# Designs tried in a protein design run: peptides against a protein of PDB entry 4U39. Part 47

Target 1, 302 residues: chain A of PDB entry 4U39
Amino acid sequence: SIKVIGVGGGGNNAVNRMIENEVQGVEYIAVNTDAQALNLSKAEVKMQIGAKLTRGLGAGANPEVGKKAAEESKEQIEEALKGADMVFVTAGMGGGTGTGAAPVIAQIAKDLGALTVGVVTRPFTFEGRKRQLQAAGGISAMKEAVDTLIVIPNDRILEIVDKNTPMLEAFREADNVLRQGVQGISDLIATPGLINLDFADVKTIMSNKGSALMGIGIATGENRAAEAAKKAISSPLLEAAIDGAQGVLMNITGGTNLSLYEVQEAADIVASASDQDVNMIFGSVINENLKDEIVVTVIATG

## One batch from the design tools (peptide; aimed at target 1 L197 V278 F282 S284)

Design b2_p22_1_s1 (made by RFdiffusion4, then SolubleMPNN; from b2_p22_1, 12 letters changed)
Fold by OpenDDE base, seed 4:
Structure b2_p22_1_s1 (fold): chain B 302 residues (1-302), chain A 22 residues (1-22)
Amino acid sequence: as target 1 above (302 residues)
Amino acid sequence: MILVLETGTAQEVLAKLREKLK
């Protein structure tokens, strides 16, 4: 089974966005120290951590409280993650609960023998230096606790969105990018297809790879596949070129009109931008909610 | 629904895709 665990406010917002976008084949778990915020989760499984420590009042933006809250609730986390083949841990780094609890939860998942993938955001620079420093500590702890860690630099989202985008919409876009990172992988594994992924191939590409980068490209029109692929490999979310990656995961998602030619064209572009010896997982997904759009997601590992 | 799934090197993936288009 695949489990997605959202940790703290940002992680739970991302999980809500995944549920709203009907991401299939995954079980959703919401974790928070704030009981009121947790009640707003759309996840089937809602777990309040550190109930004795925090009394449901949250972590007060302190990562040490988030860490201790997850440690207090270790047995409950183990029970919720038991039997998962893969666990996605999603969080916004820089806060109390997400920053402190996500590494503990990730380690629990890894110790249970699940393929553990972190999908986390760095805070925007405008959230202040304290959040950036807390996020750096949380990201370091996540890197040790996961098999693969996708880090989304929120400041790079501001390069993708319109300059007039309200701050609230920039946070929603961060939640959407977290969604795309999880969905880009989960759709390849969990979506019933004509060809089953050998989960061993996924493990080979994602196990103990450390940090990963994600690129996203969206396009419409006659050259939409090529444009989406070019946007993905040149995405502002990629802090480095994909040619240095040891592994590449590519997802091409389109509507019911997605052609095999478009799939090949997009794959050719990503493969040509990758190292010749790179281990690649490639998948193409039909999403009926996409009309004329193609979405290319590239995850570079190593 | 997954339409196409391929694993391998970039060249192997491309070769498999090209074969499926014939």
Scores: peptide ipSAE 0.124, ipTM 0.757, DockQ to the pose 0.912
OpenDDE base, seeds 1, 2, 3, 5: peptide ipSAE 0.109, 0.049, 0.108, 0.061; ipTM 0.740, 0.673, 0.748, 0.712

Design b2_p22_1_s2 (made by RFdiffusion4, then SolubleMPNN; from b2_p22_1, 15 letters changed)
Fold by OpenDDE base, seed 5:
Structure b2_p22_1_s2 (fold): chain B 302 residues (1-302), chain A 22 residues (1-22)
Amino acid sequence: as target 1 above (302 residues)
Amino acid sequence: MILILETGTKEEVLAALREKLA
């Protein structure tokens, strides 16, 4: 089974966005130290951590409180994650709960033998230096606790949105990018297809790979597949080129009009931008909601 | 629904895609 665990406010917002976009084949778990915020989760499983420590009042933006809250609730987290083959841990880094609890939860998932993937954000620079420093510590702890860590630099989202985009919309876009990172992988594994993915191949590409880069491209109209693929490999979300990556996961998602030629064209572009000896997982997904849109997600590991 | 899923090296993935297009 695949479990997605949203940790703290940002992680829970991302999980809500995943549920709203009908991401299938995964179980959703919302974790928070704030009981009021947790009640707003759309997840089926809601877990308040650190009830003794915080009394449901949250972590006060302190990562050490988030960490201790997860440690207090270790047995409950273990029970909720038990029997997962794969666990996505999603969080907004820089806060109290997400920054402190996500590494502890990730370690619990890994110790249970699940393939553990972190999908986390760095805070925007405008959120202040304190959040950036807290995020850096949380990201470092996540790298040790996961098999693969996707880090989304929120400041790079400002390069792909209009400069006049309201702050609330920039956060919604960060939640959407977190969704795309989880969905881009989960759809390859959890969605029934013409070809079943061997979960061993996913483990080979994602196990103990450390940091991963994610690129996303969206396009419509003529040459939409090639345009989406080019946007994905040149995405501002990529902190480096995908050249030299040991593993690449590619998801091409389109509507019912997605052609096999478009799929090949996009795959050829991504493969041509990758190392010759790269281990690639390629998947093509039909989503009836996309109509004329193609979404290409590239995750480079190693 | 997943239409195509391929794993392997760049060359293997591209070869498999080309075979499915033939």
Scores: peptide ipSAE 0.030, ipTM 0.622, DockQ to the pose 0.891
OpenDDE base, seeds 1, 2, 3, 4: peptide ipSAE 0.018, 0.029, 0.028, 0.028; ipTM 0.363, 0.641, 0.599, 0.649; seed 1 fails the geometry check

Design b2_p22_1_s3 (made by RFdiffusion4, then SolubleMPNN; from b2_p22_1, 13 letters changed)
Fold by OpenDDE base, seed 1:
Structure b2_p22_1_s3 (fold): chain B 302 residues (1-302), chain A 22 residues (1-22)
Amino acid sequence: as target 1 above (302 residues)
Amino acid sequence: MILVQYVGTKEEVLAALRKELA
């Protein structure tokens, strides 16, 4: 089974976005120290952590409170994760609960033998230096606790949106990018296709790989496949080029009109930008909610 | 629904794609 755990406010917003986009084949778990915020989750499984420590009032933007809250609730987290083959831990780094609890939850998942993937955001620079410093500590702890850690630099989202984009919309886009990171991987595993991936192959590419980078490209029109692929490999979300990555996961998602020629064209572009010795997982997904859009997601590991 | 999935080296993936399109 695949479990997606949203940790704290940002993680729970991302999980809500995943549910709203009907990401299939995964179980959703919302984790928070704030009981009121947790009640707003769309997840079937809602877990309040650190009830004794916080009394449901949240972590007060303190990562140490988030950490201790997860430690207090370790047995409950273990039971919720039991039998998972793969666990996605999603959080917005820089806050209290997400920053502190996500590494603890990730370690619990890993100790249970699940393939543990972190998908987290760095805060925007405008959220202030304190959040950036807290996020850096949380990301460091996540790297030790996961098999693969995808870090989304929120400031790079500002390069792909309009310059007049309101702050609230920038956060919604961050939640959407978190969704795309989880869905881009989970669809490759959870959705039956003409050729099914062995979960062992995913484990080989993602186990103990450390930091990963994600690129996303979206395009429409006659050259949409090539444009989406080019945007993905040159994505501002990529802090480095995908050349030299030891592993690449590629997801090409389109509507019912997605052609095999478009799939090949996009795959050739991403493959051409990748190292010759790269281990690739490639998948093409039909999403009926996509009309004329192609979405290319590239995750580079190693 | 997933149309196609490939795992392998870059060359293996590209070869598989070419075979599917032939």
Scores: peptide ipSAE 0.198, ipTM 0.800, DockQ to the pose 0.870
OpenDDE base, seeds 2, 3, 4, 5: peptide ipSAE 0.085, 0.060, 0.057, 0.129; ipTM 0.717, 0.681, 0.693, 0.734; seeds 2, 4 fail the geometry check

Design b2_p22_1_s4 (made by RFdiffusion4, then SolubleMPNN; from b2_p22_1, 13 letters changed)
Fold by OpenDDE base, seed 3:
Structure b2_p22_1_s4 (fold): chain B 302 residues (1-302), chain A 22 residues (1-22)
Amino acid sequence: as target 1 above (302 residues)
Amino acid sequence: MILFLGVGTAQEVLAALREALA
C-alpha cells in the first residue's frame, strides 16, 4: 500500500489538495500537533501527535516541539504506517510540527521497511530568516530519514506564477506543487494500467538516493507535449540540471486526447536532457480532469 | 490509466516507446 502522511499545517494542506484533486490509490494520514488545524483535514486518518506535550495547541513554530511530539506518539505513528510499502512524508519546512515531526515520521516509515519519500517545501524568503533556518535543519534531518527527499523551493514557485500573485495564492501553489510531487510518483505506481510498475524498479531508483529535484511543465495547444517537457526540464523548481541525476522519474499526464506521439515527443526531450546511463522510470497517465493540458513531471534523484 | 510504462536507461525507455508506437 501507498500512504501519504501530511505533517503539520503545510503537509495537511497538501494532503487536502491531494484529496481535492482525487489522487487515487493512496491512503491519507494527517498529522498535526494542533488539534483545531487537524480537524480541518480531509484525510480519513487524523493523528494528533504530542497531545501530552502540546495539549493540542500546536508546536509554537518550534521544530524541537514537533520532534518531541512525534517521539511521544511513535507507537501511534508506527501503527498508522504499518503495512505500507511506500510512504510519502509531506511537509512545509520552517514551521514547528512539519519541520520537527516529519523527519521522525520518515524514520519510523523507513524502520518499518517502507520506501520512504519526503516531499517538502522550503519556505518563501518572505516568511523570514527564522523559517529558512528551521527549514534547513528539518531538510537535513529529512535527508537522513528518507530514501529520497524531494525539496521544493517555494521561492521558485514565484518564477512560475504571476509576480502579482497574492501571498495566499503562492501558498496554494506550494500546496499544489507538493501535490504534483506526490501524484507524479503515486500515479505511476497506483494507477491501473495495461502495464504495472514493478515496485522493485521504484525501489531501485528511489532507495537511498538522498536529495531529489522536481520539475513541472504544463502546456496546451499543438506542441503541448514538447512545450510541457521543455518546461519541466527547465523548470525553476529544478535547482540543477537533470543531466547529473542518477535516476529520473518522468510522468506525462494528459487528458483522454493524449496521443502516443505526444508521449514520445515529451519523453524524447526529457531523455535527451538526461544522462545516457540514467535509470529512468517513465509513465504516461490519462487524467480525465485534464482537458487540453499536458503535465510533465520530472523527478531527478541522486 | 497508464498508457505506457518504461523502466531502464533513457535510451531503453525511448526504444520501448518506439516499439510501442510501431
Scores: peptide ipSAE 0.291, ipTM 0.852, DockQ to the pose 0.869
OpenDDE base, seeds 1, 2, 4, 5: peptide ipSAE 0.268, 0.212, 0.199, 0.163; ipTM 0.837, 0.812, 0.805, 0.780

Design b2_p22_2 (made by RFdiffusion4)
Pose (drawn by RFdiffusion4):
Structure b2_p22_2 (pose): chain A 294 residues (1-190, 197-206, 209-302), chain P 22 residues (1-22)
Amino acid sequence: SIKVIGVGGGGNNAVNRMIENEVQGVEYIAVNTDAQALNLSKAEVKMQIGAKLTRGLGAGANPEVGKKAAEESKEQIEEALKGADMVFVTAGMGGGTGTGAAPVIAQIAKDLGALTVGVVTRPFTFEGRKRQLQAAGGISAMKEAVDTLIVIPNDRILEIVDKNTPMLEAFREADNVLRQGVQGISDLIALDFADVKTIMKGSALMGIGIATGENRAAEAAKKAISSPLLEAAIDGAQGVLMNITGGTNLSLYEVQEAADIVASASDQDVNMIFGSVINENLKDEIVVTVIATG
Amino acid sequence: SGTKVTIIENADGSVTVTKEEL
């Protein structure tokens, strides 16, 4: 019983993307103060929060509103989250709802005893000072409210995509990366949560590599461990979760080769949760998701 | 010391979970 909760617009898209990618084994909850944006969520459960406060008009990039909106819907949220073994709280930080509400929601989930993993994006630098400041204040709050917070620095999306990809696609990729963050774990739970719990505090950074071809598992792993999303050296990690996903042509040669690359870059005595998952919708593509904690 | 938990999914859909002490 793992629940992925998209909070605010940032999470709304990630949840959509996850659903779009048919990520299995999770119950999705889209939570928003913005009734209009919420009605775009492909989530079966759409929770409008702060209905009394925001009247479906959203938080206006005011985290305080997203928070008060969440606090207002404190009871509705717990109801939705009860029974969750694990709650992914996915949101965009810098907003109102995502920045405000996610900590409230993730804290509720944490109090509910669920393994609370918050997976959020720090706003692109270009989103400006308000976005940056609010997320920073927000990411700070997400850390206090989750067991593990995987923070995806959107600015690093721009290093990854072609220098000329339009902004719209840059935001879109941030959504996918958020989805890639949650799927990278949720695919490994579809298993004692104390395992993953022991891997889940402090902040967490993740990396992704995608490759195709003859030497792809290594190409993907190398890209994953070196990825711009992954800002710090993995040898600094106390725990590492690795996810290898490929087509039905995923060989153990490829799997271990990538595992060897990720492993050698990690500390020897590192705790590790590693999985390889077959995605029939993949052909020659292989995706390594690496999440380091420490 | 450390513990590695390995989850392998095979092409037939079988899944194995093993643990190694480090």

Design b2_p22_2_s1 (made by RFdiffusion4, then SolubleMPNN; from b2_p22_2, 8 letters changed)
Fold by OpenDDE base, seed 4:
Order: structure tokens, then C-alpha cells, then sequence
Structure b2_p22_2_s1 (fold): chain B 302 residues (1-302), chain A 22 residues (1-22)
């Protein structure tokens, strides 16, 4: 089974976005120290951590409280994760609960033998130095606790959105990028496509790979596959070029009109931009909600 | 109709899983 755990406010917002977008084949778990915030989760499994420590009042933006809350609730987390083959841990780094608890939850998942993938955001620069420093500590702890850590730099989202985008919409876009990172991988396993991957293929690419980068490309029209692939490999979310990656996982998602030719064209573009010795796997997914769009997601590891 | 699951840990470390039909 595949489990997605949203940790803290940002992680739970991302999980809500995943549920709203009908991401299938995964179990959703919402984790928070704030009981009121947890009540707003759409996840089927809800878990308040650190009830004794926090009394359900949250972590007060302190990562040490988030960490201790997860440590207090270890057995609860183990029960929630039991039987998972793969665990996605999603959080917004820089806060209290997400930053502190996500590494602990990830370590528990890894210790249970699940393929553990972190999908986390760096805070925007405007959120201040304290959040950036807390996020750096949380990301460092996540790297040690996961098989693969996808880090989304929120400042790069500002390069994708309109300059007039309200702050609230920029946060919603961060939640959407977190969704795309999880869905781009989970769909390869859980959703039938033109080219299906097994869990063993994904495990081979993602096990003990450390940091990863994600690129996303969306396009429509006659050359949509090529355009989407080119956008993915040149995505502002890629802090480095994919040619330095040791592994590449690619998802090509389209509507019912997605052709094998389009899949091959997109795969060839990504392969041509990658190192010759790269271990590349790709899958295709059919999403009926995509009419004329193709979405290419690239995860570069190593 | 979704099932809401709550996992509660008690002070003794025991875990209770409760399922509620929505």
C-alpha cells in the first residue's frame, strides 16, 4: 500500500489538495499538533500527535516541540504506517510541527521497511530568516530519515506564477506543487497507463538516493508532448540541470487521447537532456480529467 | 461516504483505532 502523510499545516493543506484533485490509489493520513487544524483535514485518517506535550494547541512554530510531539506519539505513528510499502511524507519546512515531526515520522516509516519519500517545501524568503534556518535544520534531518527527499524551493514558484498573484494563491500553488510531486510518483504505481511501472522499478530508482529535484511541464496542442517535456527539464523548480542526475523518474500523464508516440517523444527529450549513464525509468498515466493537456513530471535523483 | 479513522495513543503507549462512517 501507498500512504501519504501530511505533517503540520502545510503538509495537511497539500493532502487536502491531493484529495480535492482525486489522487487515487493512496491512503491519506493527516498529522498535526493542533487539534482544531486537524479537524479541517479531509484525510480519512487523522492523528493528533503530542497531545500531552501540546494539549492540542500546536507547536508554537518551534521545531523542537514538533519533534518531541512525534517522539511522544511513536506507537501511534507506527500503527498508522503499518503495512505501507511506500510512504510519502509531505510538509512545509520552517514551521513547528512540519519541521520537527516530519523527520521523526519519516524515520519511523523507514524503520518499518517502507520506501520513504519526503516531499517538502522551503519557505519563501519573505517568511523571514528564522523560518529559513528552521527549514534548513528540518531538511537536513529529513535527508537522513528518507530514501529520497524532494525539496521544492518556494521562491522558484514565484517565477512560475504571475507577479500580481496574491500571497494566499502563492501558498496554494506551493500546495499544488507538493501534490504534483506526490501524484507524479504515486500514479506510476497506482494508476493504469500506457506504460506501467511496478513498485520494484520505483524502489530501485528511489531507494537511498538522498536529495532529488522535481521539474514539471504542462502543454497543449499538436506538439504538447515535446513542449511539456522541454518545460519539465527547464522548470524553474530544478535548481540544477538534470544532466548531473544519477537517476531520473519520469511521468507522462495525458487524457484518453494520449498516444504511445507522444509518450516516446517526451521520453526521448528527457533522455537526451540526461547523462548517458543515467538510470532512467518512465511511466505513462491516463487521467480522464486532462482533456487536451499533457503533464510531464521529472524527478532527478543524485 | 468516507470512513473517518482516528488513531489515539494512550499514556501507557497503547493505541486505539476508531472508525466512524461519515
Amino acid sequence: as target 1 above (302 residues)
Amino acid sequence: SGTWTTIIQYPDGSVEVTKQDL
Scores: peptide ipSAE 0.169, ipTM 0.734, DockQ to the pose 0.014
OpenDDE base, seeds 1, 2, 3, 5: peptide ipSAE 0.072, 0.009, 0.021, 0.016; ipTM 0.551, 0.329, 0.367, 0.354; seeds 3, 5 fail the geometry check

Design b2_p22_2_s2 (made by RFdiffusion4, then SolubleMPNN; from b2_p22_2, 9 letters changed)
Fold by OpenDDE base, seed 4:
Formats: structure tokens, C-alpha cells, sequence
Structure b2_p22_2_s2 (fold): chain B 302 residues (1-302), chain A 22 residues (1-22)
């Protein structure tokens, strides 16, 4: 089974976005120290951590409280994650609960033998230096606790949105990018009947790889597949080029008019931009809500 | 040489998997 665990406010917002976008084949778990915020989760499983420590009042933007809250609730987390083949841990770094609890939860998942993937955000620069420093500590702890860590730099989201985008919409876009990171992988694995064959190949690409890069490209028109692929490999979300990546996961999502030619063209572009000895897994997904758009998601590991 | 695993999901729920050397 595949489990997605949203940790703290940002992680829970991302999980809500995943549920709203009908991401299939995954179980959703919402974790928070704030009981009121947790009640707003759409997840099937809602877990309040650190109930004794925090009394449901949240972590007060303190990562040490988030950490201790997860440690207090270790047995409950173990029970919720038990039997997962893969666990996605999603969080906004820089806060209290997400920053402190996400590494603990990730370690619990890894210790249970699940392929553990972190998908986390760095805070925007405008959120202040304290959040950036807390995020750096949380990201460092996540790297040790996961098999693969995708870090989304929120400041790069400002490069892909309109300059007039309200601050609230920039946060929604961060939640959407977190969604795309999880969905881009889960759609490759969560297909009914395929879990056994493809999970082994995914595990080979993602197991103990450390940091991964994510690129997203969206395009329309006659060359939409090639354009989307080129945008993905040159995405502002990429902190580096993918030319040295030993492992690549690629998802192409299109409408009912997505052709095999478009799929191949996109795959060839991404493969050509990767290492010569790249191990690439490519998936195509039909989304009936997409008309003329193609979305390419690239996750590069190694 | 690399490897390419292609997973094609069709609207009817059919899935095709191919594996090739790059």
C-alpha cells in the first residue's frame, strides 16, 4: 500500500489538495499538533500528535515541540504506517510541527521497511530568517530519515506564477507543487495490479538516493509534449540540471487526445537530458479534466 | 546504457509496461 502523510499545516494543505484532485491509489493521513487545524483535514485518517505535550494547541512554531510531539505519539504513528510499502511524508519546512515531526515520522516509516519519500517545501524568503534556519535544520534531518527527499524551493514558485499573484495564491501553488511531486510518483505505482512489478523498479531508483530534483512543465498546442518536456527539464524548481541524474521518474499527464507519439517524444527529450546510463521510469496518465494541456513531471535522483 | 521502463495507462484501465535499453 501507498500512504501519504501530511505533517503540520503545510503538509495537511497539500494532502487536502491531493484529495481535491482525486489522487488515486493512496491512503491519506493527516498529522498535526493543532487539533483545530486537524479538524479541517479531508484525510480519512486524522492523527493528533503530542496531545499531552501541546494539549492540541499546536507547536508554537518550535520544531523541538514538533519533534517531541511525534516522539510522544510514536506508537500511534507506527500503527498508522504499518503495512505500507511506500510512504510519502509531505510538509512545509520552517514551522513547528512540520519541521520537527516530519523527520521523526519519516524515520518511523523507514524503520518499518517502507520506501520513504519526503516531499517538502522551503519557506519563502519573506517568511523570515527564523523560518529559513528552522527549515534548513528540518531538511537536514529529513535527508537522514528518508530514502529520497524532494525539496521544493518556494521562492522558485514565484518565478512560475504571475507577479500580481496574491500571497494566498502563492501558498496554494506551493500546495499544488507538493501535490504534483507526490502524484507524479504515485501515479506510476498506484495503478491497480502493477504494484508488484513497478514498485521494485521504483525502489531501485529511489532507495537511499538522498536528495532529488523535481521539474514541472505545462504546454498546449501542436508541439505541447516536446514543449512540456523541455519546460520540465529547465523548470525553475530544479536547483540543478538533470544531466548527472542516474535515476529519473517521469510522468506525462494529458487529456483523452494524448498520443503515443507525444508520450515517446517527451520521454526521448527527458532521457536525452539525463545521464547516459540513466535508469528511467516513464508513465503516462490520462486525466479527463485536461483538454489540450500536457503536464510533464520529472523527478531526478542520484 | 540506461534503461527505460514505460507504463502506459489507457482510459479503459488497460496498462501496458515495456522495458527497453537506452
Amino acid sequence: as target 1 above (302 residues)
Amino acid sequence: SGTLTTILQYPDGKVEITKEEL
Scores: peptide ipSAE 0.333, ipTM 0.865, DockQ to the pose 0.771
OpenDDE base, seeds 1, 2, 3, 5: peptide ipSAE 0.021, 0.279, 0.121, 0.056; ipTM 0.445, 0.844, 0.719, 0.667

Design b2_p22_2_s3 (made by RFdiffusion4, then SolubleMPNN; from b2_p22_2, 9 letters changed)
Fold by OpenDDE base, seed 5:
Structure b2_p22_2_s3 (fold): chain B 302 residues (1-302), chain A 22 residues (1-22)
Amino acid sequence: as target 1 above (302 residues)
Amino acid sequence: SGKRITIIQHKDGSVTYTVEDL
């Protein structure tokens, strides 16, 4: 089974966004120290951590409280993760609960033998230096606790959105990018009957790879596949070029008019931007809700 | 060698998939 764990406020918002977008084939777990915030989760499984430590009042933006809360609730986390083949740990880094608890939860998942993938955000620069420093510590701890860590630099989202985008919409876009990172992988493996063939291949690409880069491209029109692929490999979300990546996961999502030619064209562009000996897995997803749009998601490892 | 996975998510919640070796 595939489990997605949202940790703290940002992680829970991302999980809510995943549920709202009907990301299939995954079980959702919401984890928080704040009982009131946890009640707003749409996840089937809601876990309050550190009930004794925090009394349900949250971590007070302190990562050490988030860490201790997850440690207090270790047995409950183990029980909730038991039998998972893959675990996504999603969080907004820089907060108390997400930053502190996400690495602990990830380590528990990894110790249970699940393929453990972190999908986390760096805070926006406007959230202040304290959050950036806390996030850096949390990301470092996540890197040690996961098989693959996708880090989304929120400041790069500001390069994709309109300059007049309200702060609240920028946070929603961060939640959407977290969703896209999880969904881009889960769509490739969550399909019944594919899991056995493709999970082994995904496991080969993602196991003990450390940091991964994620790029997203969206386009419409006659050259939409090529444009979406070019946007994905040059995405502002990429902290580096995918050149030399040893492993690539690619998802090409389109409407019912998505052609095999468009899929091949996009795949060839991404392959040409990667190492010559790249292990590439690509999925094409037909989403009947997409009309003329193609979405290319690239996750580069190695 | 790449694998092509084609996943069709239908409105009724059904999923069709194909796997092709490249």
Scores: peptide ipSAE 0.141, ipTM 0.755, DockQ to the pose 0.262
OpenDDE base, seeds 1, 2, 3, 4: peptide ipSAE 0.013, 0.037, 0.027, 0.079; ipTM 0.310, 0.644, 0.367, 0.673; seeds 1, 4 fail the geometry check

Design b2_p22_2_s4 (made by RFdiffusion4, then SolubleMPNN; from b2_p22_2, 7 letters changed)
Fold by OpenDDE base, seed 1:
Structure b2_p22_2_s4 (fold): chain B 302 residues (1-302), chain A 22 residues (1-22)
Amino acid sequence: as target 1 above (302 residues)
Amino acid sequence: SGTRTTILQHADGSVEVTKEAL
């Protein structure tokens, strides 16, 4: 089974966005120290952590409180994650609960034998130096606790959105990018396409890889596959080129009109931009909601 | 009809799982 655990406010917003976009084949778990925020979660499974420590009032933007809250609630986290083959731990780094609890939850998932993937955001620079420093500590702790950590640099989202984009929409786009990172991997396992992957394929690429980068490309029209692939490998979300990556996981998602030719064309472009010795795995997914769009997601590991 | 699962940890470390029909 695949479980997605949203940790704290940012993680729970991302999980809500995943549910709203009907990401299939996953179980959603919402975790928070704030009981009021947790009540707003759309997840089927809800857990309040650190009830004694926080009394449901949240972590006060303190990662140490988030950490201790997860440690207090270890047994309930173990129960929620039990029997998962794969666990996505999603959080907005820089906050109290997400930053502190996500590494603890990830370690619990890993100790249970799940393939543990972190999908987290760095805060925007405008959220201030304190959040950036807290996020850096949380990301460091996540790297030790996961098999693969996808880090989304929120500042790079500002390069793909209009300059006049309201701050609230920039946060929604961060939640959407978190959704794309989880969905881009989970759909390869859970959603049939033209080329299906198994869990063992994904596990080979993602096990004990440490940091990963994600690129996303979307295109329409006659050359949509090639354009989407080119956008993915040149994505502002890639803090480095995919050249030098030891592993590449690629998702080619399209509507019912997605062809094997388009899948191959996109895969060839990503392969050509990758090292010759790269372990590349690609799958395709059919999403009827995309109509004429192709979405290419690239996860570069190593 | 959705289900809601709540997982509660008690003071003794025991875990209670409650399933409610939505």
Scores: peptide ipSAE 0.198, ipTM 0.800, DockQ to the pose 0.014
OpenDDE base, seeds 2, 3, 4, 5: peptide ipSAE 0.190, 0.188, 0.184, 0.158; ipTM 0.796, 0.794, 0.796, 0.771

Design b2_p22_3 (made by RFdiffusion4)
Pose (drawn by RFdiffusion4):
Structure b2_p22_3 (pose): chain A 294 residues (1-190, 197-206, 209-302), chain P 22 residues (1-22)
Amino acid sequence: SIKVIGVGGGGNNAVNRMIENEVQGVEYIAVNTDAQALNLSKAEVKMQIGAKLTRGLGAGANPEVGKKAAEESKEQIEEALKGADMVFVTAGMGGGTGTGAAPVIAQIAKDLGALTVGVVTRPFTFEGRKRQLQAAGGISAMKEAVDTLIVIPNDRILEIVDKNTPMLEAFREADNVLRQGVQGISDLIALDFADVKTIMKGSALMGIGIATGENRAAEAAKKAISSPLLEAAIDGAQGVLMNITGGTNLSLYEVQEAADIVASASDQDVNMIFGSVINENLKDEIVVTVIATG
Amino acid sequence: SVLTFHVGKASEVLEKLTEERE
């Protein structure tokens, strides 16, 4: 019983993308102060929060509103989250709802005893000061409210995509990366949560590599461990979760080869949760998701 | 579908992967 909660617009898209990618084994909850944006969520459960406060008009990039909105809907949320063994709280930080509400929601989930993993994006630098400041204040609050917070620096999306990809695609990739963050774990729980719990505090950074071809598992792993999303050296990690995903042509040669690359770059005595998952919708593509904690 | 899944120390994970590979 793992629930992925998209909070605000940032999470709304990630949840959509997860659903679009048919990520299995999770119950999705899209939570928004913005009734209009919420009605775009592909989530079966659409929770409008702050209905009294925001009247479906959203938080206006005011985290305080997203917070008061979440506090207002404190009861509605717990109801939706009760029974969750694990709650992914996925949101965009810098907003109102995502920045405000996610900590409230993730804290509720944490109090509910669920393994609360918050997976958020820090706003692109270009989103400006307000976005940066609010997320920072917000990411700070997400850390206090989750067991593990995987923070995806959107600015690093720009290093990854072609220098000329339009902004719209840059935001879109941030959504996918958020989806890639949650799927990277949720695919490994579809298992004693104390395992993953022992891997889940402090902040967490993740990396992704995608590759195709003859030497792809290594290409993917190398890209994953070196990825711009992954800002710090993995040898600094106390715990590492590794997810290898490929087509039905995923070989153990490829799997271990990528595991060897991720492992050698991690500390020797590192705790590790490693999985490889077959995605029939993949052909020659292989995706390594690496999440380091410490 | 899961092809392989391991939890433990990195050395233990690599050992299990080597066994599975062989």

